# Peptides against a protein of PDB entry 3VZA: the designs that were tried, part 37

Target 1, 98 residues: chain A of PDB entry 3VZA
Amino acid sequence: RVERLCKSKELFEERLGLEIRRIHNEQLQFIFRHIDHKDPDKPYMFTLSINEQGDYEVTSCTPPLDCISEFQLKVRETNNFSAFIANIRKAFTALSFK
Target 2, 62 residues: chain B of PDB entry 3VZA
Amino acid sequence: AAYVTQLYYKISRIDWDYEVEPARIKGIHYGPDIAQPINMDSSHHSRCFISDYLWSLVPTAW

## One batch from the design tools (peptide; made by RFdiffusion4, then SolubleMPNN)

Design b1_p12_6_s4 (from b1_p12_6, 6 letters changed)
Fold by OpenDDE base, seed 2:
Structure b1_p12_6_s4 (fold): chain B 98 residues (1-98), chain C 62 residues (1-62), chain A 12 residues (1-12)
Amino acid sequence: as target 1 above (98 residues)
Amino acid sequence: as target 2 above (62 residues)
Amino acid sequence: LTPFELLKKILE
């Protein structure tokens, strides 16, 4: 089972181009790759925490996204975490075409 | 690792087939209405295309 | 577990 879990993580990382890392101060870093077809390894990332109020909070976003604050609001309202992550990726994708 | 893989599932709704060859991307995407099979030959696509395709399966409606 | 609960578990 442990082996399968490790394999599962690796498959998700490679196939979705999404790495999830725990970093300092109780934050998760979400790193998207495979965004820019001309530079597949270029990272697009944001960090996320649960604040004192128990809400999702984006603590950083690189490169910055104008829509990230709205997405934070939306995920708090809808609890649709899947749409939250997917929309961020879509936004990063759009940004890569600028 | 268990929680992280569960998180990936909650995000993507994809369940991989772990018994196939590495070159085969096989699994099931569990959408809101139907379960859709995934079955790709990775050698025929770029990593970016594969990722874009898989993410295209994930609804963005809030 | 919900994504929120998973996040909390990961960050424990």
Scores: peptide ipSAE 0.809, ipTM 0.965, DockQ to the pose 0.908
Fold by OpenDDE base, seed 4:
Structure b1_p12_6_s4 (fold): chain B 98 residues (1-98), chain C 62 residues (1-62), chain A 12 residues (1-12)
Amino acid sequence: as target 1 above (98 residues)
Amino acid sequence: as target 2 above (62 residues)
Amino acid sequence: LTPFELLKKILE
């Protein structure tokens, strides 16, 4: 089962181009790759925590997204985490077109 | 890794078929209405195309 | 587990 879980994680990372890492100060780092077709390994990332109020909080976004604050509000309102992540990827994709 | 893989599922709603050869991308996407199979030959596509396609399955409506 | 609960578990 452990081997299956490891394989599962690797498949998601490669196929979705999304890596999820725990980093310092109780944060998760979400790293998107495969965004820019001309530079598939270029990372687009944000970090996320749960603040003292128990709310999702984006603690960084690289490159910055104008819409990230709105998305943070939306995910707090809807609790639709899937849409939250998908919309961020969509925004990064749009940004890659400059 | 159990919680992380569960999180991937909650994000993507994709369940992979782990019994196929690495070149075959097989699984099931569980959409809001209908579950749909995924079945791709990875050797025929770029990494970016594959990722874009899979993410296209994930609804963005809040 | 909800995504929120999963995050809590991961960040524990």
Scores: peptide ipSAE 0.807, ipTM 0.965, DockQ to the pose 0.919
Fold by OpenDDE base, seed 1:
Structure b1_p12_6_s4 (fold): chain B 98 residues (1-98), chain C 62 residues (1-62), chain A 12 residues (1-12)
Amino acid sequence: as target 1 above (98 residues)
Amino acid sequence: as target 2 above (62 residues)
Amino acid sequence: LTPFELLKKILE
């Protein structure tokens, strides 16, 4: 099963162009690639933690997104984590067109 | 990696078919209405197209 | 597990 789990992770990373990494200070880093068709390996990323109140908190976003604060509010209200991640990717995609 | 793979499923609602050849992107997307199959030949598409397509399956409505 | 619970497990 461990072998299948490793394969599963690799398939998700490559096919979704999304890497999920645990980093320092109890944070998860979400790294999107395959955003810019002219530069598929260019990373678009944000970091996420659960704060002391038990809420999702975006701790960084590179490149910055004007909408990230609104998305943080929305995910706290709806608990729709899937839409949260998908909307961030959509925003990064829009940003890549300049 | 169990929790991470579960997280990927919670995000994408995609379950891969692990028994097919690497060039075949096969699985099932479990949308809010009905499940739909995924079955692509990766050699026919760019990595960006594949990712964009798969993400297009994920609803953005809150 | 919910996504929230999964995150907590990952971050433990």
Scores: peptide ipSAE 0.809, ipTM 0.965, DockQ to the pose 0.927
Fold by OpenDDE base, seed 5:
Structure b1_p12_6_s4 (fold): chain B 98 residues (1-98), chain C 62 residues (1-62), chain A 12 residues (1-12)
Amino acid sequence: as target 1 above (98 residues)
Amino acid sequence: as target 2 above (62 residues)
Amino acid sequence: LTPFELLKKILE
């Protein structure tokens, strides 16, 4: 099962172009690649934590997204984490067109 | 990696078929209404196309 | 587990 889990993670990372890392201060880093078709390895990322109130909190976003604060509000209201991540990717994709 | 893979599933609602050749992207996407099969030959597509396609399966409605 | 619970487990 451990081998299957490792393979599963690798398949998701490659196929979705999404890497998830645990970083310092109890945060998760979400790294999107395969966004810019001209530069598939260019990373688009944000970090996420659970704050003292127990709410999702975006602690950084690179490159910056004007909509990230609104998405943080939306995910707190709806708890639709899937839509949260998908909308961030959509926003990064739009940003890559400059 | 159990929690991470579960998180990937919660995000994408995709379950991969782990018994196929590496070049075959095969699985099932579980949408809100009906499950749909995924079956692609990765050698026919760019990495960006594959990712864009898979993410297109994920609803963005809140 | 919910996504929230999964995050908590990962960050635990």
Scores: peptide ipSAE 0.807, ipTM 0.965, DockQ to the pose 0.911

Design b1_p12_7_s1 (from b1_p12_7, 6 letters changed)
Fold by OpenDDE base, seed 3:
Structure b1_p12_7_s1 (fold): chain B 98 residues (1-98), chain C 62 residues (1-62), chain A 12 residues (1-12)
Amino acid sequence: as target 1 above (98 residues)
Amino acid sequence: as target 2 above (62 residues)
Amino acid sequence: ALATLQKLLAIP
């Protein structure tokens, strides 16, 4: 089972181009790659925590997204975390087309 | 690793087939209406195309 | 997903 879990993580990272890391101060770092077809390894990142009120809180976004605050509001309202992550990736994708 | 894989599933709703050849991307996407199969030959596509395709399966409606 | 995230963040 442990081997299966490790393989699962690797498959998700490669196929979705999404790495998830635990970082300092009780935060999760989400690193998107495979966004820019001209530079597939270019990272697009945001960090997330759960604040003292129990709400999702985006603590950083690189590169910055104008829509990130709206998405934070929407995920708090809907609790649709899947749509939250997917919309962020969509926004990063749009940003890559300068 | 258990919790992070659970998180990947909650995000993507994808369950991989772990017994297939490494070059075969096979699994099931569990959408809100019906489950759909995933079956790709990774050697025929770029990494970016594969990721874009898989993410296209994930609804963005709130 | 909140519960899953909380568990993930609580791992030593």
Scores: peptide ipSAE 0.507, ipTM 0.957, DockQ to the pose 0.151
Fold by OpenDDE base, seed 5:
Structure b1_p12_7_s1 (fold): chain B 98 residues (1-98), chain C 62 residues (1-62), chain A 12 residues (1-12)
Amino acid sequence: as target 1 above (98 residues)
Amino acid sequence: as target 2 above (62 residues)
Amino acid sequence: ALATLQKLLAIP
């Protein structure tokens, strides 16, 4: 089972171009790659925590996204974490064309 | 690794087929409607195309 | 997904 879990993580990282890491101060770092077709390894990332109220909180976003605060509101309202992550990737993709 | 893989599933709704050759991207996407198979030859596509394609399966509607 | 995130963050 451990071997399967490790393989699963590797497959998701490579195929989705998304790495998920635990970092200091009880945060998760989401690192997108494969966004810029001209530079597939260029990272686009944000960090996320759960605040004292139990709500999703974006603690950083690099490069910055104007829409990130709206997405934070939406995920708090809908609890649709899948759409949250997908929309962030979509926004990063749009940014890569500028 | 159990929790991170659970998170990947919650994000993507993809279940991989772990018994196929490494170059074969095979699995099932469980969308809100009908489950759809994934079956790609990775050697025929760029990493960016593969990722874009897989993410295109994930709804962005809130 | 909050529960999953909480569990992931709680891992030593």
Scores: peptide ipSAE 0.513, ipTM 0.957, DockQ to the pose 0.152
Fold by OpenDDE base, seed 4:
Structure b1_p12_7_s1 (fold): chain B 98 residues (1-98), chain C 62 residues (1-62), chain A 12 residues (1-12)
Amino acid sequence: as target 1 above (98 residues)
Amino acid sequence: as target 2 above (62 residues)
Amino acid sequence: ALATLQKLLAIP
């Protein structure tokens, strides 16, 4: 099972171009790659924590996204974490064309 | 690794087939209405295309 | 997914 879990993580990282890290101060870092077809290794990332109220809180976003605060509100309302991450990737993709 | 893989599934709703050759991207995407197979030859596509395709399977409706 | 995130964040 452990071997499968390691392989699973590797497959998700490569195929989705999404790395998930635990970083300091009880935060998760989400790193998107494969966004810019001209520069596939260019990272697009944000950090996330759970605040004292138990709510999702985006603590950083690089490059910045105008829509990130709205997405934070939407995920708090819907608890649709899948849509939250997918919409962020969509926004980063749109930004890469600017 | 268990929790991170659980998170990947909650995000993507993809379950990989771990027994196929490395060049084969095979799995199942579990959408809200229907489950669909994934079956691609990675040698025929760029990394960006593959990622874009897989993410296109994930609904963005809240 | 909140519970999953909390568990992941709790890992030392």
Scores: peptide ipSAE 0.514, ipTM 0.957, DockQ to the pose 0.151
Fold by OpenDDE base, seed 2:
Order: C-alpha cells, then structure tokens, then sequence
Structure b1_p12_7_s1 (fold): chain B 98 residues (1-98), chain C 62 residues (1-62), chain A 12 residues (1-12)
C-alpha cells in the first residue's frame, strides 16, 4: 500500500503538474508547473491555510493573481475545492500568455 | 502520502490505473454525471499538453 | 502538529 501511495503521488505530480506540500505555519503550498509551454518547469504557486475562523485563506500567490481574492470568496461560499484549484490553474495559464 | 493522494483525488476526481506501462496514462475521471476513461500515450505528447488535457476534465463551475 | 494536520484534513 505504501508503495502504491508513493506511486500515486508521483503520477499526480507529473501528470497534473501539481505539487502539494505541507509547509511551515500550518500552510499548504500548491505548486503548478507545466503552465508555460516554453518553460514547463517554471513554478506558479500559492499557499493556503485555514484561518482562526475556520475559513480557507490564501496566504501567498506567486505570481500574483487579480482573481485570487474572488476565488477565496467563492471557495468559502461553495466549498468546491476542486473548482478552486482548477480555476487558479486556469488563471495562471492565462497569466502566462500576457 | 495517503492524505495527499486523497487530496489529489478530491481535486481532480481522477483514479489512475497503476498496472499499466509507464508510458501509458490510463485512468478514469469521475465527473458529476458520468465517468470518462483516460487513455493516452505519453510519448506522443508534451508534459504541458498532458497536464492541460487532464485539467480540462476538471469542472471550473463553482 | 496534530492541530495542523486536523485542519488540513478538513479540506473537502
């Protein structure tokens, strides 16, 4: 089972181009790659925590996204975490073409 | 690893087929209404294309 | 550490 879990993580990381890390101060770091076709390894990332009120809070976003605050609101309202992550990736993708 | 893989599934709704050759990207995407098979030859696509394709399966509607 | 994990596990 442990071997499968490791393989699963590796497959998701490579195929989705998304790395998820637990980092300091009770945060998750989401690192998107494979965004810029000219530089597939260029990272696009944000960090996420659960604040004192129990709400999703984006603690950083690099590069910055104008829409990130709206997405934070939306995920709090809908609890649709999948759409939250997918929309962030879409936004990073759009940003890479600017 | 168990937690993060669970999170990946919650995000993508993809279940990989772990019993295929490494060059084959096989799995199932479980959408809201239907399940759709994934079956790609990774050797024919860039990493970016593969990722873009897989993410295209994930609904962005809130 | 446990509290952190619990919060992370609460992500739907």
Amino acid sequence: as target 1 above (98 residues)
Amino acid sequence: as target 2 above (62 residues)
Amino acid sequence: ALATLQKLLAIP
Scores: peptide ipSAE 0.418, ipTM 0.953, DockQ to the pose 0.408

Design b1_p12_7_s2 (from b1_p12_7, 6 letters changed)
Fold by OpenDDE base, seed 3:
Structure b1_p12_7_s2 (fold): chain B 98 residues (1-98), chain C 62 residues (1-62), chain A 12 residues (1-12)
Amino acid sequence: as target 1 above (98 residues)
Amino acid sequence: as target 2 above (62 residues)
Amino acid sequence: ALETLQKLLAIP
């Protein structure tokens, strides 16, 4: 089972182009790659924490997204974390064409 | 790794087939209505295309 | 997902 879990993580990272890391100050870092077809390894990332109220809080976004604050509001209202991550990726994709 | 893989599933709703050859991307996407199979030959596509395709399976409606 | 995130962040 442990070997399968390790393999699973590797498959998700490569196939989704999404790496998830635990970083300092009780935060998660989400790193998207495979966004820019001309530069597949270029990272697009944001960091996330859970504040004292128990709410999702985006603590950084690189490159910055104008829509990130709205997405934070939406995920708090709906608790649809899947849509939250997918919409962020879509926004990064749109940004890569500009 | 257990919680990370659990998070990947909560995000993507994809379950991989771990017994196929490395070049085969095979699994199941569990959407809100009907489950859809995934079955791709990775040698026929770019990494970006594969990722874009898989993410296209994930609903963006809130 | 909140519970999963909380557990993930709690791992030393």
Scores: peptide ipSAE 0.534, ipTM 0.957, DockQ to the pose 0.151
Fold by OpenDDE base, seed 4:
Structure b1_p12_7_s2 (fold): chain B 98 residues (1-98), chain C 62 residues (1-62), chain A 12 residues (1-12)
Amino acid sequence: as target 1 above (98 residues)
Amino acid sequence: as target 2 above (62 residues)
Amino acid sequence: ALETLQKLLAIP
């Protein structure tokens, strides 16, 4: 099972171009790659925590996204974490064309 | 690894076929209404195209 | 804390 889980993680990382890391201060770091077709390894990332109220909180976003605060509000309202991540990737993709 | 793979599934709703050769990207995407098969030859596509395609399967509606 | 991180990984 452990071997299968390791393989699963690697497949997701490569195929989705998304790495998920647990970092300091009780945060998750989401690192998107394969966004810029001209530079596939260029990272687009944000960090996430759960605040004292139990709400999703974006603690950083690099490069910055104008829409990230709205997405944080939406995920708190809907609890649709899938849409949250997908919309962030969509926004990073749009940013890569500028 | 169990928790992170669970998170990947919660995000993507993709279940991979782990028995196929590495060059074959095969699995199932479980949408809210319809399950769709994934079956790609990775050697025929760029990494960016593959990622874009897979993410296109994930709904962005809140 | 580990439990907090586990909660993050349990996000719906």
Scores: peptide ipSAE 0.471, ipTM 0.954, DockQ to the pose 0.537
Fold by OpenDDE base, seed 5:
Structure b1_p12_7_s2 (fold): chain B 98 residues (1-98), chain C 62 residues (1-62), chain A 12 residues (1-12)
Amino acid sequence: as target 1 above (98 residues)
Amino acid sequence: as target 2 above (62 residues)
Amino acid sequence: ALETLQKLLAIP
């Protein structure tokens, strides 16, 4: 089972171009790649925590997204984490076209 | 890795077939209406195309 | 997914 879990993580990382890391101060770092077709390894990142109120909180976003605050509000209202991540990727994709 | 893989499923709703050769991207996407099979030859596509395609399966409606 | 995130963050 452990071997399958490790393989599963690797498959998701490569196929979705999404890496998920635990970092300092109880945060998760989400790293998108495969966004820019001209530079597939260029990272697009945001960090996320759960604050003392139990709410999703975006603690950083690189490059910055004007829509990230609205998405944080939406995910708090809907708890649709899938749509949250997918919309962030969509926004990063749009940004990559400059 | 159990929780991170669970998170990937929560995000993508994809379950991979782990018994196929590495060049085959095979699995099932569990959408809100009906489950759809995934079956691609990765050697025929760029990494960006594959990722874009898989993410296109994920609804963005809140 | 909040529960999953909380568990992921709680791993030592």
Scores: peptide ipSAE 0.541, ipTM 0.957, DockQ to the pose 0.152
Fold by OpenDDE base, seed 1:
Structure b1_p12_7_s2 (fold): chain B 98 residues (1-98), chain C 62 residues (1-62), chain A 12 residues (1-12)
Amino acid sequence: as target 1 above (98 residues)
Amino acid sequence: as target 2 above (62 residues)
Amino acid sequence: ALETLQKLLAIP
């Protein structure tokens, strides 16, 4: 089971180009790669926490996204975390075209 | 890694086939309507194309 | 996914 879980994580990381890491101060870091076809290893990332009210809170976004605050509101309203992550990736993709 | 893989599933709704060779990207995407198979030869695509394709399976509607 | 996130953050 441990081997299966490890392999699963590796497959998701490579195939989705998404790494998920726990970092300091009870935050999760989401690192997107494979965004820029000219530079596949260029990272696009944001950090997320659960605030004292129990709500999703984006604590950083690099590069910054104008839409991130709206997405935070949407995920709080809908609890659609899948759409939240997918929309962020979509926004990063759009940004990569400069 | 259990919770991390669980989170990946909650995000992507993809379940991989772990018994195939590494070059074969095989699994099932569980969309809101029906489940769809994934079956790609990774050697025929760029990493970016593969990721873009898989993410295209994930609905962005709130 | 909130519960999953909370569990992830609670792991030592």
Scores: peptide ipSAE 0.543, ipTM 0.957, DockQ to the pose 0.153

Design b1_p12_7_s3 (from b1_p12_7, 7 letters changed)
Fold by OpenDDE base, seed 3:
Formats: structure tokens, sequence, C-alpha cells
Structure b1_p12_7_s3 (fold): chain B 98 residues (1-98), chain C 62 residues (1-62), chain A 12 residues (1-12)
């Protein structure tokens, strides 16, 4: 099972181009790659925590996204975490076209 | 790793086939209506294309 | 996904 879990994580990281890390202060860092076809390894990232109220809170976003605050509101309303992450990736993708 | 893989599933709704050769990207995407197979040869595509394709399976409607 | 996130963050 341990081998399966390790393999699963690696497959998701490579195939989705999404790395998920636990970082300091009880936060998760989401790192997207494979966004810019001209620079596949260029990272697009945001950090996320659960605040004292139990709500999703984006604590950083690099590069910044104008829509990130709206997405935070939407995910709190809908609890659709999948759509939340997917929309962020879509926004990063749009940004990469400048 | 169990929790992070669970999170990946909650995000993507993809379950991989772990028994195939490394170059074969095979799995199942569980959409809201029906399950759809994933089956592609990674050697024929760029990393960006593969990621874009897989993410295209994930609904963005809230 | 809140429960999964909480478990991920809380587990050493």
Amino acid sequence: as target 1 above (98 residues)
Amino acid sequence: as target 2 above (62 residues)
Amino acid sequence: ALASLQKLLATP
C-alpha cells in the first residue's frame, strides 16, 4: 500500500502538473506547472489554510490573480473544492498568455 | 501520502490504473454523470498537453 | 474536501 500511495502521488504530480506541500503555519501550498507551454517548469502557486472559522483562506498567490478573492468566496459558498482548484488553474493559464 | 492522494482524487476525480506501463496514462475520470476512461500514450504528447487535457475533464462550474 | 484538508494539515 505504501508503494501504491507513493506512486499515486508521483503520477498526480506529473500528470496534473500539480504539487501539494504542507508548509509552515498549517498551510498547504499548491504549485502548478505545465501551465506555460513555452516554459513548462514555471511555477504558478498559491497557499491555502483553514481559518479559525473553518473557512478556506488563500494566504498567498504568485503570480497574483485578480479573481482569487472571488474564487475564495465561491468555494466557501459552494464547497466545490474541485471547481476551486480548476478555476485557479484556468486563471493561471489565461495569465500565462499575457 | 494517503491524505494527499485523497485530495488529488477530490480535486480531479481521477483514479489511475497502476498496473500499466509507465508511458501509458490510463485511468477513469468520474464525472457527475458518467465515468469516462482515460487512455493515452504519454510519449506522443507534451507534458503541458497532457496536463491541459486532464484538467479539461474537471468541471469548472461552481 | 474540508475534512480531507483538515486531516492533511493536522497529521504530522
Scores: peptide ipSAE 0.355, ipTM 0.952, DockQ to the pose 0.156
Fold by OpenDDE base, seed 5:
Structure b1_p12_7_s3 (fold): chain B 98 residues (1-98), chain C 62 residues (1-62), chain A 12 residues (1-12)
Amino acid sequence: as target 1 above (98 residues)
Amino acid sequence: as target 2 above (62 residues)
Amino acid sequence: ALASLQKLLATP
């Protein structure tokens, strides 16, 4: 089972171009790659925590997204985490076109 | 890695087929309507295209 | 996915 889990993580990382890391202060770092077709390894990142109220909180976003605060509000309202992540990727993609 | 893989599924709703050759991207996407198969030859596509395609399966409606 | 996030952060 451990081997299967490791393989699963690797497949998701490569195929989705999304790495998920635990970082300091009880945060998750989401790292998107494969965004810019001219620079596939260029990372687009945000960090996420759950605050003391139990709400999703974006603690950083690199590069910055004007829409990230609205997305944080939407995910708190809908609990649609899938749409949250997908919309962030969509926004990063749009940003990569400058 | 159990919880991170669970998170990947919650994000993408994709279940991979782990029994195929590495060059074959095969799985099932469980969308809001009907489940759809994924089956592509990775050697025919760029990494960016593959990722874009898979993410296109994920609804962005809140 | 809140529970999954919590478990991911809390579990070594």
Scores: peptide ipSAE 0.359, ipTM 0.952, DockQ to the pose 0.157
Fold by OpenDDE base, seed 4:
Structure b1_p12_7_s3 (fold): chain B 98 residues (1-98), chain C 62 residues (1-62), chain A 12 residues (1-12)
Amino acid sequence: as target 1 above (98 residues)
Amino acid sequence: as target 2 above (62 residues)
Amino acid sequence: ALASLQKLLATP
């Protein structure tokens, strides 16, 4: 099972172009790659924590997204974490064309 | 890696087939209404195309 | 997903 879990993580990282890391101060870092077809390894990332109230909180976003605060509100309201991540990727993709 | 893989599933709703060769991307996407198979030859596509395609399976409606 | 996220952050 351990070997399968390791393989699963690697498959998700490569195929989705999404790496998830635990970083300092009880945060998760989400790193998207494969966004820019001309530079597939260019990272687009944000960090996320759960604040004292138990709510999702975006603590950083690189490059910055104007829509990130709205997405934070939406995920708090809907608890649709899948849509939250997918919309962020969509926003990064749109940004890569500017 | 149990919790991170659980998170990947919660995000993507994809379950991979781990018994195929590395060049074959096989799995199942579990959408809200219907489950659909994934079956791609990775050697025929760029990394960006593959990722874009897989993410296109994930609904963005809140 | 909150529970999974919490467990991920709490697990060494």
Scores: peptide ipSAE 0.364, ipTM 0.952, DockQ to the pose 0.156; fails the geometry check
Fold by OpenDDE base, seed 1:
Structure b1_p12_7_s3 (fold): chain B 98 residues (1-98), chain C 62 residues (1-62), chain A 12 residues (1-12)
Amino acid sequence: as target 1 above (98 residues)
Amino acid sequence: as target 2 above (62 residues)
Amino acid sequence: ALASLQKLLATP
């Protein structure tokens, strides 16, 4: 089971181009790669926590996204975490063309 | 790694086939209504194409 | 996904 869990994590990281790390102050760091086809290793990232009210809170976003605050509101309303992450990736993708 | 893999599944709704050769990307995407197979040769595509394709399976509607 | 996220954050 441990071997499979490790392999699963590696497959997701490579195939989705998404790394998830636990960082200081009870936060998760989401690192997207494979966004820019001309620079596949260029990272696009944000950090996420759960605040004292129990709500998702984006604590940083690099590069910054104008839509991130709206997405935070939407995920709090819908609890659709999948759509939340997917929309962030879509926004990063759009930004990579600028 | 149990919780992070659970998170990956909750994000992507993809279940990988772990018994195939490394160059084969095989699995199942579980959409809200239907499940669709994933089966592609990674040697035929760029890493960016593969990622874009897989993310295209994930609904963005809230 | 909140529960899973919380467990991930709370687990050493």
Scores: peptide ipSAE 0.366, ipTM 0.952, DockQ to the pose 0.157; fails the geometry check

